# Designs tried in a protein design run: peptides against a protein of PDB entry 1IK9. Part 51

Target 1, 211 residues: chain A of PDB entry 1IK9
Amino acid sequence: MERKISRIHLVSEPSITHFLQVSWEKTLESGFVITLTDGHSAWTGTVSESEISQEADDMAMEKGKYVGELRKALLSGAGPADVYTFNFSKESCYFFFEKNLKDVSFRLGSFNLEKVENPAEVIRELICYCLDTIAENQAKNEHLQKENERLLRDWNDVQGRFEKCVSAKEALETDLYKRFILVLNEKKTKIRSLHNKLLNAAQEREKDIKQ
Target 2, 207 residues: chain A of PDB entry 1IK9 as posed
Amino acid sequence: MERKISRIHLVSEPSITHFLQVSWEKTLESGFVITLTDGHSAWTGTVSESEISQEADDMAMEKGKYVGELRKALLSADVYTFNFSKESAYFFFEKNLKDVSFRLGSFNLEKVENPAEVIRELIAYALDTIAENQAKNEHLQKENERLLRDWNDVQGRFEKAVSAKEALETDLYKRFILVLNEKKTKIRSLHNKLLNAAQEREKDIKQ
Target 3, 195 residues: chain B of PDB entry 1IK9 as posed
Amino acid sequence: MERKISRIHLVSEPSITHFLQVSWEKTLESGFVITLTDGHSAWTGTVSESEISQEADDMAMEKGKYVGELRKALLSVYTFNFSKESAYFFFEKNLKDVSFRLGSFNLEKVENPAEVIRELIAYALDTIAENQAKNEHLQKENERLLRDWNDVQGRFEKAVSAKEALETDLYKRFILVLNEKKTKIRSLHNKLLNA

## One batch from the design tools (peptide; made by RFdiffusion4, then SolubleMPNN)

Design b1_p11_8_s4 (from b1_p11_8, 4 letters changed)
Fold by OpenDDE base, seed 5:
Structure b1_p11_8_s4 (fold): chain B 211 residues (1-211), chain C 211 residues (1-211), chain A 11 residues (1-11)
Amino acid sequence: as target 1 above (211 residues)
Amino acid sequence: as target 1 above (211 residues)
Amino acid sequence: LLDELLTEDLE
C-alpha cells in the first residue's frame, strides 16, 4: 500500500491546519482511502475504482486525466498556487474540493466521510508513519552521502593518475628525442669525418699524378 | 531550536504508542522542553540547565556524561534493546524514565508535566514538523542523487581520458622507436658506403704505386 | 635497442 500525507486548509476553518492522508494500492485509479484530521477528530472515507470512473464520466473527463487531477489535488497538498480549495462540513461529513483556474473554478471531487470513533489511534498511526518515513529518508541520505564521498575519492584518484600519465608521456617524448639527437649527431660526425678522409685521399692522389 | 520526536511505550499503557518530543537550543545541556502525547492528550514540561545540573549532582554523575545519557534516552526513542523504560502517571502528571542494564536498573530522570489545554494544536504542530522534515529530507535525497549521477559521469569521463592517454603513450613510444630506427639505419648505410669508398680509393692508390 | 644501435662502431 502507498500513502501520502499532506497539509490542507479548509475554507470553513482557514486558521487550523488539517491533514489529508490518502492510501491506495499500486495506483490511485484502483481506489483509495481518504482520512482527514485536525489533530483531535478524524474522518475517513473509501473511494472505489467504480466511483472514480463514475465521477470521471459525470465530468465528461477521460479517466486517466481525471486520476491525474486527483493525484495533483490529493497528494501534493496545498501547492504554492492555491490551485486546489478544500471544503469540509463536520456536520454532514461532506468533503469536496475544487480546482481554481484563472477564469474557471470547478468541483473536482466529493466524498462522504465518516467520523472515526477512535481518532487517537488514527493520529498515532499517522505520526508513526511520518517517523518511519523520516528514518527511511535519513538512512537513504546517509547512504547517498557515503556514496558521494566514495565517488569523489575515486574521481580524485583517477584524475591524479591521468595527470601523472600526461606528464609521463611528455617526459618520455622529450627523453626519446634527446637520446635520438645524441645518436644522430654521433653518426653525422662519423659521416663528416669519412667525407674529409675521402677528400684528403683524392687530393693526395691528384698530387701523385702531377711528377 | 533543535527538535526530536520519538516513539515510546509507557509501562502503564504498553498497548498504546506514545510520542516524546524534545526541543532545545543548541545543546541539550542548556535545558529543553519535553512534550508527551498519545494522539488525544498532550503534556508538556520545561527542564532548565540548573535542573539538569542538580540531577547530575544528585546522581553523582559528571554533567556531560549525564547529558549524554539523557540524549540517548530522550532522543533515540525505544532503541531495539529496551534499555530505557518510560513511566507516566496521567493523574499526577509525573513522568520518569529508567535505564535498564544487565544487573542494574536505575532512574535516569523525572519530570513534572502539565496537561496541555489545547492538545490538538500541539499534535498539529508535531505533524507539521514531521511533514516539513520529510520534505527537507526528500529535497536532500534528490540533490544527493543528482550529485551522485554527476560524479559518476565525471568519473567515467576522466577514466576514458586516462585510458586514451595510456594508449596514446604506448603508441607514441612505438612510433618514435620505429622512426628512429629507420633514420639510424639510413645513417649506418651512408657510413658503410663511405667506408667502402675509402677502401676502394686506398686499393687504387696501391695499384698506382705498384704500377 | 636504442643503446645497441648507439654502440655499433663501424671499424
Scores: peptide ipSAE 0.019, ipTM 0.848, DockQ to the pose 0.536
Fold by OpenDDE base, seed 3:
Structure b1_p11_8_s4 (fold): chain B 211 residues (1-211), chain C 211 residues (1-211), chain A 11 residues (1-11)
Amino acid sequence: as target 1 above (211 residues)
Amino acid sequence: as target 1 above (211 residues)
Amino acid sequence: LLDELLTEDLE
């Protein structure tokens, strides 16, 4: 079961923050339970998959698009752009919400809620969920931070090895060329020496022919 | 101002989760505001720095150690080891907590709380704080995740460059040795050829003298 | 091997 709690403002009570809890199994499309609270009273309703489908059909909206609008309205609350407005009558227990566009506002959905007999239990459970979520997210944050620190160390180690490899490659090339030049020079010196010996031998032979 | 909300169990109402909010400025030692709620009623009290100092003195405990025990008791709630027990009388509004050790339990502190007139406002504000904390922690998690992904990419890039550098170093050494051997063999062949020419010239001279 | 190739001077 997934759950989202959002802060909302009701048109009837704009000075009092309300909390909208929506809970569902796997997907919001399969139906959901909605709970509204003001921190004193609570109201709950169940919305079935059939009701969601019917609302989409009544709106002549594609079901996936309609469910997408439900997610934006019910799970994110009234974003900073007040694109979604929420209405609730405590007397009729009728909850409805509207999408406000530049030139048109339309009702996106409506639900009958029932007053919870023991709102304190619902509120305590809601707070427990918030605290559990905070603890889980803190543990994830600490894990991610430690992993970041590990990855940074590993990066520094490989970077240092890479720089050493580059320097070692350049040093190897330089050393091999130096050694090779020395040996080539020795062989060139021997070639020159042998060539001079050949020239001297030829000159001596020419002198011996001339008595 | 810092704040911590903890789930606690009261000895008088062990079946009902209570929430303990503690708020303070900079350090718990400077004093704190404590709020207790059951999701229906709320009670608040203020503890001054002087009261904290007096409690530490009365316990013959070093102030820093005492404040350390207050943090463990009040900010982490009853951990899984039930080391701290909480008591509250709704009639007297007297809150006290005990540290339970293997062979001794002792009162760690006590506070007079006052019943809040509008508990719903306190509860709403508490839920708002929880939701804001969740949102902040989620944003931090998303940031840390993106940073982890960046660091992992950067590590893979450097690792790939390092492996290429290692292979290039080995290839360079092998190529240079092959080239050097070829040039050395050419020079050795020239030396051998010149040496043979010298031997032939010496043999011809010895034939001409015998003639 | 390189050192051997280097030191085998044809006398």
Scores: peptide ipSAE 0.020, ipTM 0.848, DockQ to the pose 0.516; fails the geometry check
Fold by OpenDDE base, seed 2:
Structure b1_p11_8_s4 (fold): chain B 211 residues (1-211), chain C 211 residues (1-211), chain A 11 residues (1-11)
Amino acid sequence: as target 1 above (211 residues)
Amino acid sequence: as target 1 above (211 residues)
Amino acid sequence: LLDELLTEDLE
């Protein structure tokens, strides 16, 4: 079961923050349970897959698009753009919400809710879920933070090895060239010396032939 | 202002989860506001720095150690080790808690609470704080997740560059040695050829002298 | 190896 709690403002009671809890199995399309609370009273209703399908059909909206609008309305909370207006009558227990576009407002859904006999239990369970979610998110944050610190250390270690490898490559190239130049110069000197000895020997032979 | 909400069990009402909200400025030692709720009623009290100091003195406990025990009792929630027992009388509004050690239980603190006239407001504000904390923690989680993904990419990039650098170093060394050997062999061949020419010239001279 | 290649003095 998945759950989302959002704060909403009711048109009839804009000064009192209400909380909208939506719970569903796997997909919101399969139906959901809606709970509304003002921190004193609670109201609950179940919306079936068939009701969602019927409302989508009545709206001439494709079911996936309709469920997408439901998800935005019911799970996003009142975003700063009052795109969704929530209405509830405590007398009739009728909950409905509208999508407010610039040029057109339309009813997106309506639910008959029932007043919960023990609202304190629903409120306590809601607070428990919030506290559990906080604890889970904190544990995840601590884990991710430790992973970040590990990854940063590992990055620094590889970076340092890479820099050492670059420097060692340049040093190797420089050292090998220096050594090679020394060896080549020795061999060039020996070649020059041998050539001079050959020239001298040839000059001496030419002198010996000339007696 | 810092705040922590925890779930607690009251000895008098073990079947009903209560919520203990503690709020303080900078340090718990400077005093705190305690709010207890059962999701229907709420009770609030303010504990001053002077009361904390007096209770520490009455317990013959060093203030920092006493505040450390308060922090464990009031902010940790009921951990699975029922080390802290919470008691509340709805009639007297007297809240007290005990530390249960293996051989000794002792009262750690006691607070006179006042019943809140508008508990729904306190409960709504508490739920709002929970939802805000969830949103903040979710945003932090998303940020940390994106950082982890970035750091992992950066690590893979540097690792790949490092491996290429290692391979390039080995290839450079091998290539330079191969080239050096070729050049050295050419110079060695030229030296050998010149030496042989010198030996032949010397042998011809020795023949000419014997002739 | 480089030193060996160096020290082969053709006597």
Scores: peptide ipSAE 0.020, ipTM 0.849, DockQ to the pose 0.554
Fold by OpenDDE base, seed 1:
Structure b1_p11_8_s4 (fold): chain B 211 residues (1-211), chain C 211 residues (1-211), chain A 11 residues (1-11)
Amino acid sequence: as target 1 above (211 residues)
Amino acid sequence: as target 1 above (211 residues)
Amino acid sequence: LLDELLTEDLE
């Protein structure tokens, strides 16, 4: 089961932060459980897949689009732009929410809730879930931090090896050229010496032909 | 102000998870505010630096060690080993906790709490803090995840450059040796040709002298 | 190999 807790402000009680818990299986489309609390009282309702389909039909909205709006309204909390307004009557236990657009506000959904007999249990379980989520997120954070530190070390090690490889390539090229020049110069000197010996031998022959 | 919320079990009510909130400025040693709640009622007390010092003295414990034990007891929650036991009397509003060692259990500290008049406000604020902490930890996790993905890309890029550098070094060495061998062989051939010309010139001279 | 190519003095 997936769960999201959001803070909301009710139009009837704007000074008192309420908490909206939504619990669902895999997708919000399959239905969900909604729990509302003010930290003293709690109210819960179950919304079925058929009710979601009926509300989408009543709105003449495509089900996928409607579920997308439900997800934004119920799981995002009140964003700073008050795009979604929440209403709840404690007397009727009727919860409804509206989407506020520039030109038009419209009801997006409505649910009948039931007052929880033991709100303290629901509140304790909600706090437990928050604490568990904090602990899981901290463990993920510590894991990611250690992995980042490992990846940074591995990067530095490979970078250092790469720089050494570049320097070793340049040094190899320089060394090979130096050695080659030495050998080539020796062979050039030997060629010059042999040419001079040939020239001298030819000059001696020309002298011997001239008695 | 720093804050930690932990779940605890009271010896008097082991079936009901209680929540222990501790709030402090920089260090627990400077004093702290302790809040206990069962999700319906709340109790709060302030512990001063002088009270912490007095409790350490009464225990004949070094203050730094005592604060270290307070941190483990009050901020870690009940670890699975029940090393710390928590007691609270709702009648006296007296909160105390014990450290359980193998051979000896001893009282580690005690605080007089006051029942909060509006527990719903304290509970709402506690839930708000949990939700804020979740949001902050999620943002940190998303940042670290993006950084991990960046570092992994950077590592793969440098690794690929390093492998190319190694291959390029080997290719350079092989190419230079091939070129050097060609030039050296040309020079060797020229030296051999010049030696043969010198030998032929010497043989012709020896014939002319015999003639 | 380079040293062998170097030390083959050409006799």
Scores: peptide ipSAE 0.019, ipTM 0.849, DockQ to the pose 0.459; fails the geometry check

## One batch from the design tools (peptide; made by RFdiffusion4, then SolubleMPNN)

Design b1_p12_1_s1 (from b1_p12_1, 8 letters changed)
Fold by OpenDDE base, seed 3:
Structure b1_p12_1_s1 (fold): chain B 211 residues (1-211), chain C 211 residues (1-211), chain A 12 residues (1-12)
Amino acid sequence: as target 1 above (211 residues)
Amino acid sequence: as target 1 above (211 residues)
Amino acid sequence: SLLDELLKEDLE
């Protein structure tokens, strides 16, 4: 089961924050449980997949698009853009919300809620869920931080090895060329010496023929 | 101001989760505000630095050690080891907690709380703080995840460059040696040819002298 | 190449 809690403001009670909890299985499209609380009272309603489909059809909206609007309205909270307006009557237990666009405001949906007999239990469970979520997120943060530190060390190690490999390649090339030049110069000197000995032998033979 | 919310179980109400909020400035040692709630009622008390010092002195415990025990008791919640037992009387508004060791249980501290007139406001503010903490932790998690993905890409890039550098170094060494051997063999052939010419010239001269 | 140049000068 998935759950999202959001803070909302009701048109009827703009001075107090309300909390909207939505709970669902796998997808919001399959239906959900909605819970509203002011920290003293709580109200809950169940919305079926058939009700969601009927609301989409009544709005002449494609089901996936309608569910996308429900997700934005009910799970994001009233984002800073006030695109969604929430209304609740404690007397009728009727909850409805509107989408406010620049030139058009329209009702997006409505739910009949039931007053919870023991609101303290709902509030305690809601706080427990928040604390569990905080603990899970903290554990994830600590894990990700340790992994970042590991990856940074591993990156520095391979970077340092790479720089040493580049320098070692250049040094190897330079050393091999220097050694090669030395050996070549020795061979060149030997070739020159042998050539001079051949020239001298030819000159001596020319002297011996002239006697 | 720092804040920690923990779930606790009271000896008097073991079937319901209570929430213990502690709020302080910089250090718990400088004093704190304690709030207890059951999701319906709330009780708050202020503990001064002087009260903490007096409790430490009365226990014959060093202040830093005592504050360390307070931090474990009041900020960790009842950890799975049940090392801390919490008691609260709604009638007297007296809150006290004990440390349970294998052979010794002792009172660690006690506070007089006052019943909050508007518990719903305290509960709403507590839920708001939980939701804000969730949002902050989610943003940190998303940031750390993106940084991990970046570091992993950067590591793979450097690793691939390093492997190419190692292979290029080995290839360079092999290529240079092959080229050097070819050049040296040409010079060796020239030396051998010149040596043979010198030997032939010496043999011809020895024939001419016998003639 | 530097190697090929070093080889040519010794043929003269």
Scores: peptide ipSAE 0.020, ipTM 0.846, DockQ to the pose 0.409
Fold by OpenDDE base, seed 2:
Structure b1_p12_1_s1 (fold): chain B 211 residues (1-211), chain C 211 residues (1-211), chain A 12 residues (1-12)
Amino acid sequence: as target 1 above (211 residues)
Amino acid sequence: as target 1 above (211 residues)
Amino acid sequence: SLLDELLKEDLE
């Protein structure tokens, strides 16, 4: 079961923050349970998949698009754009919400809610869920933070090895050239010495022919 | 202002989860506000720094150690070890808590609470705080996740550069040796050719003398 | 090293 709690403002009671809990199985399209509370009273309703389908049909809206609007309305809370307006009558227990567009407002959905006999239990469970969610999110944050610290260390280690590899490549090239120059110079000296010996031998032969 | 909400069980009402909110400025030692609720009623008390100091003195405990115990008791909730036992009388509004050790239990603190006139407001504010905390923690989680993904990419990039550097170092060494061998072999061939010319010249001289 | 081997063969 998935659930989302959001704070909403009712048009009839704009000074009192209400909380809208929506609970569903896998997808909001499969139906959901809605719970409204003001921190003293609570009201609950169940919305079936058939009701969602019927409301989409009545709106002449594709079901997936309609569910997409339900998700925005019911799970986002009163976003800063007041795109969704929530209405509730405590007397009739009738809850409805509208989508406000620039030139038109339309009813997106309506639910008959039942007053919860023990609102304190619903409120306690709602607070418990919030506290559990906080604890789970904190544990995830701590895990991600530790993983970030590990990845930073691993990055620094590879970076340091890379820098050492670059330096070692340059040093290797320089060292190989130095060693090669030494060997080449030795061979050049030996070639020069052998040429001088050949020149001297030729000069001696030319002297011996000239008696 | 810092605050922590925890769920606790009262000895007098073990079947009803209570919520203990503690709010403080910078340090718990500076004093705190405690709020207890059962989701229907709420009770609030203020504990001053002087009361904390006096209670530490009465317990013959170092203040920092005492505050450390207060923090564990009041901010951790009923941990799985039931090390802290919470008691509250709705009639007297007297709240006290005990630390249970293997062989001894002792009262860690006690507070006179006042029944809140508008518990729904306190409950709504408490739920608002929970929802705000969830939203903040979710935003932190999303940020840390994005940072982790970045660090993983950065690590893979450096690792790939490092592997290329290692391969390039080995290739450089091999290429330099091949080039050096070619040049050295040319010089060795020239040395051998010059030695053969010297040997031939010496043999010709020896023939000319025998002639 | 191959370079050290090349150096040794020329001392012989």
Scores: peptide ipSAE 0.028, ipTM 0.848, DockQ to the pose 0.315
Fold by OpenDDE base, seed 1:
Order: sequence, then structure tokens, then C-alpha cells
Structure b1_p12_1_s1 (fold): chain B 211 residues (1-211), chain C 211 residues (1-211), chain A 12 residues (1-12)
Amino acid sequence: as target 1 above (211 residues)
Amino acid sequence: as target 1 above (211 residues)
Amino acid sequence: SLLDELLKEDLE
């Protein structure tokens, strides 16, 4: 089961933060449970897949688009500047919400809620879920932080090895060329010496022919 | 201000999860505000630095050790298997907690709480804080996840460059040796050719002298 | 090194 708790402001009680909990299985389209609380009272309603389909049809909206708007309205949390306006009557237990566009507001959905007999239990469970979510997110944060620190070390280690490899390649090339030049110069000196000996032998032979 | 909310079980109401909020500035030693709620009622008390010092003295415990035990008791959240037992009387508004060791339980601290007139406001604020903490932790998680993915890419990139550098070093060494051998062999061939010419010139001169 | 071996063969 997926769950989202959001803060909302009701048009009737703009000074009192309400909490809207939505719970669903896999997709909001398959239905959901909505719970509203003010920290004293709670109201709950179940919305079926058929009701969602009917509401989409009544609005003449494509179901996927309608569910997309429901997801934005019910799961995003409404700030005071939000496109979504929430209304609830404690007398009728009727909850409805509107999408406010520039020049037009339209009702996006409505639900009949039931007053919970023991709101304290619902509120306690809601707080428990928040605390569980905090603990889970903290554990994920600590894990990700440790992995991040590990990856930073591993990156620095490989970077340092890479820099050493680059320097070692340059040093190897320089050393090999220096050694090769020494050997090559020795061979060039031997070649020059042998050429001079050949020139001298030819000059001596030309002298011996000239008696 | 630092704040921690924990679930606790009261000895008097073991079936009802209570929430213990502790709020403090920098250190718990400098005093704290404790708030208890069952999701319907709330009770709050302020504990001063002087009260903490007095309680430590009355217990004949070193203040730093005492504050360390307070921190464990009040901030860790008590599970049913916890070393800390919480007691509260709704009639007297007296809150106390014990540390349970193997063979000995001892009172660790006690506070007089006051019943909050509007518990719904305290509960709403508590839920708001939980939701804010969730949002902050989610934002941190998303950031750490993105950084983790970045560092993984960067590590793979440097690792790949390092492996290429190693291979390029080995290839450079092999190529340089092959080229050097070719040049040296050419010089050795020239040296051998010049030696043979010198030997032939010497043999011809020895024939001309015998002639 | 192979170069030191090549150097030795060039020193006979």
C-alpha cells in the first residue's frame, strides 16, 4: 500500500492546517482511502475505481488525465498559492476540491467522508507513519552518505593511480629514448671510425702504386 | 532549536502509543521542552538547566552522564524491549521515567507537565514538523542519490582512462623496442659491411706486396 | 631490461 500525507488549507478554516492522507494500492486509479484530520477530529472515505471512472465521465475528462489531476491535487500538498482549493463541510461530511485556473475554477472531485469515532487512533497511526517514514529516510540518507564517501575515496584512489600511470609513461618514454641515443651514438662512432680506416687504407694503396 | 519526536509506551496505557516530543537549544543540558500526546490530549513541561542539575545531584550522578542518559531515554524512542520505562499520571500531570537494568530499576527523571488547553494545535504542529522533516530528508536523499550517480560515472570514466593508460604504456614500450631493434640492426649491418671491406683491402695489400 | 640486454650484446 502506498500512502501520502499532505497539509491542506480548507476554504472554511484557512487558519487551521488540515492533513489529508491518501492511501492506495499501486495506482490511485484503482481507488483510494482518503482521511482528513485537524488534529482533533478525523473523517475517512473510500473512493472506488468505479467512482473515479464515474467522476471522470461526469467531468467529460479522459480518465488518465483526470487521475493525473487527482494525483496532483491529493498527493502534492497544497500551499496557499496552489492551483487546488479544498472544501469540507463538517456537517455534511462532504469533501470537494477545485482546480483554479487563471479565469476559471472547476470542481475536480468530491467525496462523502465519514466521521471517525476514535480520531485519536487515526491521528496516532498517522504520526506513527510519519515517524516510520522519517526513520526509513534517515537510514537511506546515512547509507547514501556512506556510499558517497566511499565513492569519493575510490575516485581519488583511481585518479591518483591514473596520474602516476601518466607520469610513469612519460618517464618510461624519456628513459628509453635517452638509453637508445647512447647506444645509437656508440654505433655511429664505430661506423665513423671504420670509414676513416677504409679511407686511410685506400690512400696508402694509392701511394704504394705510385715507385 | 533541535527537536526529536519519539514513540513511547506508558506503563499505565501500554496499548496506546504516546508521542514524546523533546525540543532544546544546542544541548539537552541547557534545558528542554517536553511534550506528551496520545493524539487527543497533550501535556507540556519546560525543564530548565537548573532542574537538570538538581536531578543529577539528587541522583548522585555526574551531570554529563546524567544528561547522556536523558538523551538516550528521551530522544531514542522506546520500543517495548527498551531499557527505559515511561510513566505518566493524567491526574497529577506527573511524568517520570526509569532505567531498567538486569536486577535494578531506578528513576532517571521526573517532570511536572501541564495539560495543553488546545491539544489539536500541538498535534497539528507536531504533524507539520514530521511532514517538514520528511520533505527535507527526501530532498537530501534525492541530492545524495544524484551525487552518488555522478560519482559512479566519474569513477568509471577515470577507471577506463587508467586502464587505457596502462595498456598504452605497455604498447609504447613494445613499439619503442621494436623500432629501436630495427635501427640498431641497420647500424650493425653497416658495421659488419665496413669490417668486411677493411678485411678485403688488407688481403689485397698483402697480395700486392708478395707480388 | 631488454635495453640493457641489447646494450650488453653491443659491448663483444
Scores: peptide ipSAE 0.028, ipTM 0.849, DockQ to the pose 0.309; fails the geometry check
Fold by OpenDDE base, seed 5:
Structure b1_p12_1_s1 (fold): chain B 211 residues (1-211), chain C 211 residues (1-211), chain A 12 residues (1-12)
Amino acid sequence: as target 1 above (211 residues)
Amino acid sequence: as target 1 above (211 residues)
Amino acid sequence: SLLDELLKEDLE
């Protein structure tokens, strides 16, 4: 089961934060359980896939689009833009919500809720779920932090090896050229010496012919 | 203000999860506010630094050690080892907790709590804090995830550059040696050719003298 | 080194 808890403000009680819990299996389209609480009382309703389909048809909206709007309304809570307005009558237990567009507001959905006989149990379970979620997220955070530190060390190690490889390449090239120049100069000197010996031998032969 | 919420089980009501909230400034040693709730009622008490010091003295315990035990009891909740036992009388509003050691259990502390007149406000604020903490931790987790993905890319980039540098070094060394061998062989051939010319010139001179 | 070997062969 998937679950989301959001803060909402009711039009009838804008000074009192309410909490909207939605629970579903795999997809919101397959139906969901909605729970509303003010921290003292709780109200619950079950919405079936059939009811979601009927509401989409009544709105002349494609089901996937309607479910997309339900997801935004019920799982995000009232975003900072007051895009969704929530209403609840404690007397009739009628919950409804509206989407506020620039030029038009329309009812997005409505649910009949039942007052929970033991609201404290629902509230305790809600708090337990919040604390479990905090603990799971903290454990994930600590894991990601350790992984981050590992990746940073690994990066520094490879970077240091790369810099050493660059320097070693440059040093190798310089050393090889220096050694090559030395050897080449020795060979050039030997060639020059042999050439001078050939010139001297030719000059001596020319002297011997001229007697 | 720092804050921690924990689940606890009361000896008097072991089937009902209670929530213990502790709030303090910088250090628990400077005093704290304790709030207990069962999801319907709430009880609150303030513990001063003076009371903490007195309780440590009454226990003949060093204050820092006592505060360390308070931190374990009140901020961790009942760990899975039932190391801390919590008791509360709803009639007297007396809250006390015990540390259970292998051979000895002792009272670690006690507080007189006051019943909150508007428990729903306290419960709503507690749920709000849990939801805020979830949102903050989620944002931090998303940030760390993105950072880890960045670091992994950066590592792959440097690793690829390093591998290319290694290959380029080996290729450079091989190419330089090949080129050097070719040039040296040309110089060796020229030296051999000049040496042969010198030998021929010497042989011709020896023929001319014998003639 | 290969270079040092190439140097020695020319002294012979």
Scores: peptide ipSAE 0.028, ipTM 0.848, DockQ to the pose 0.436

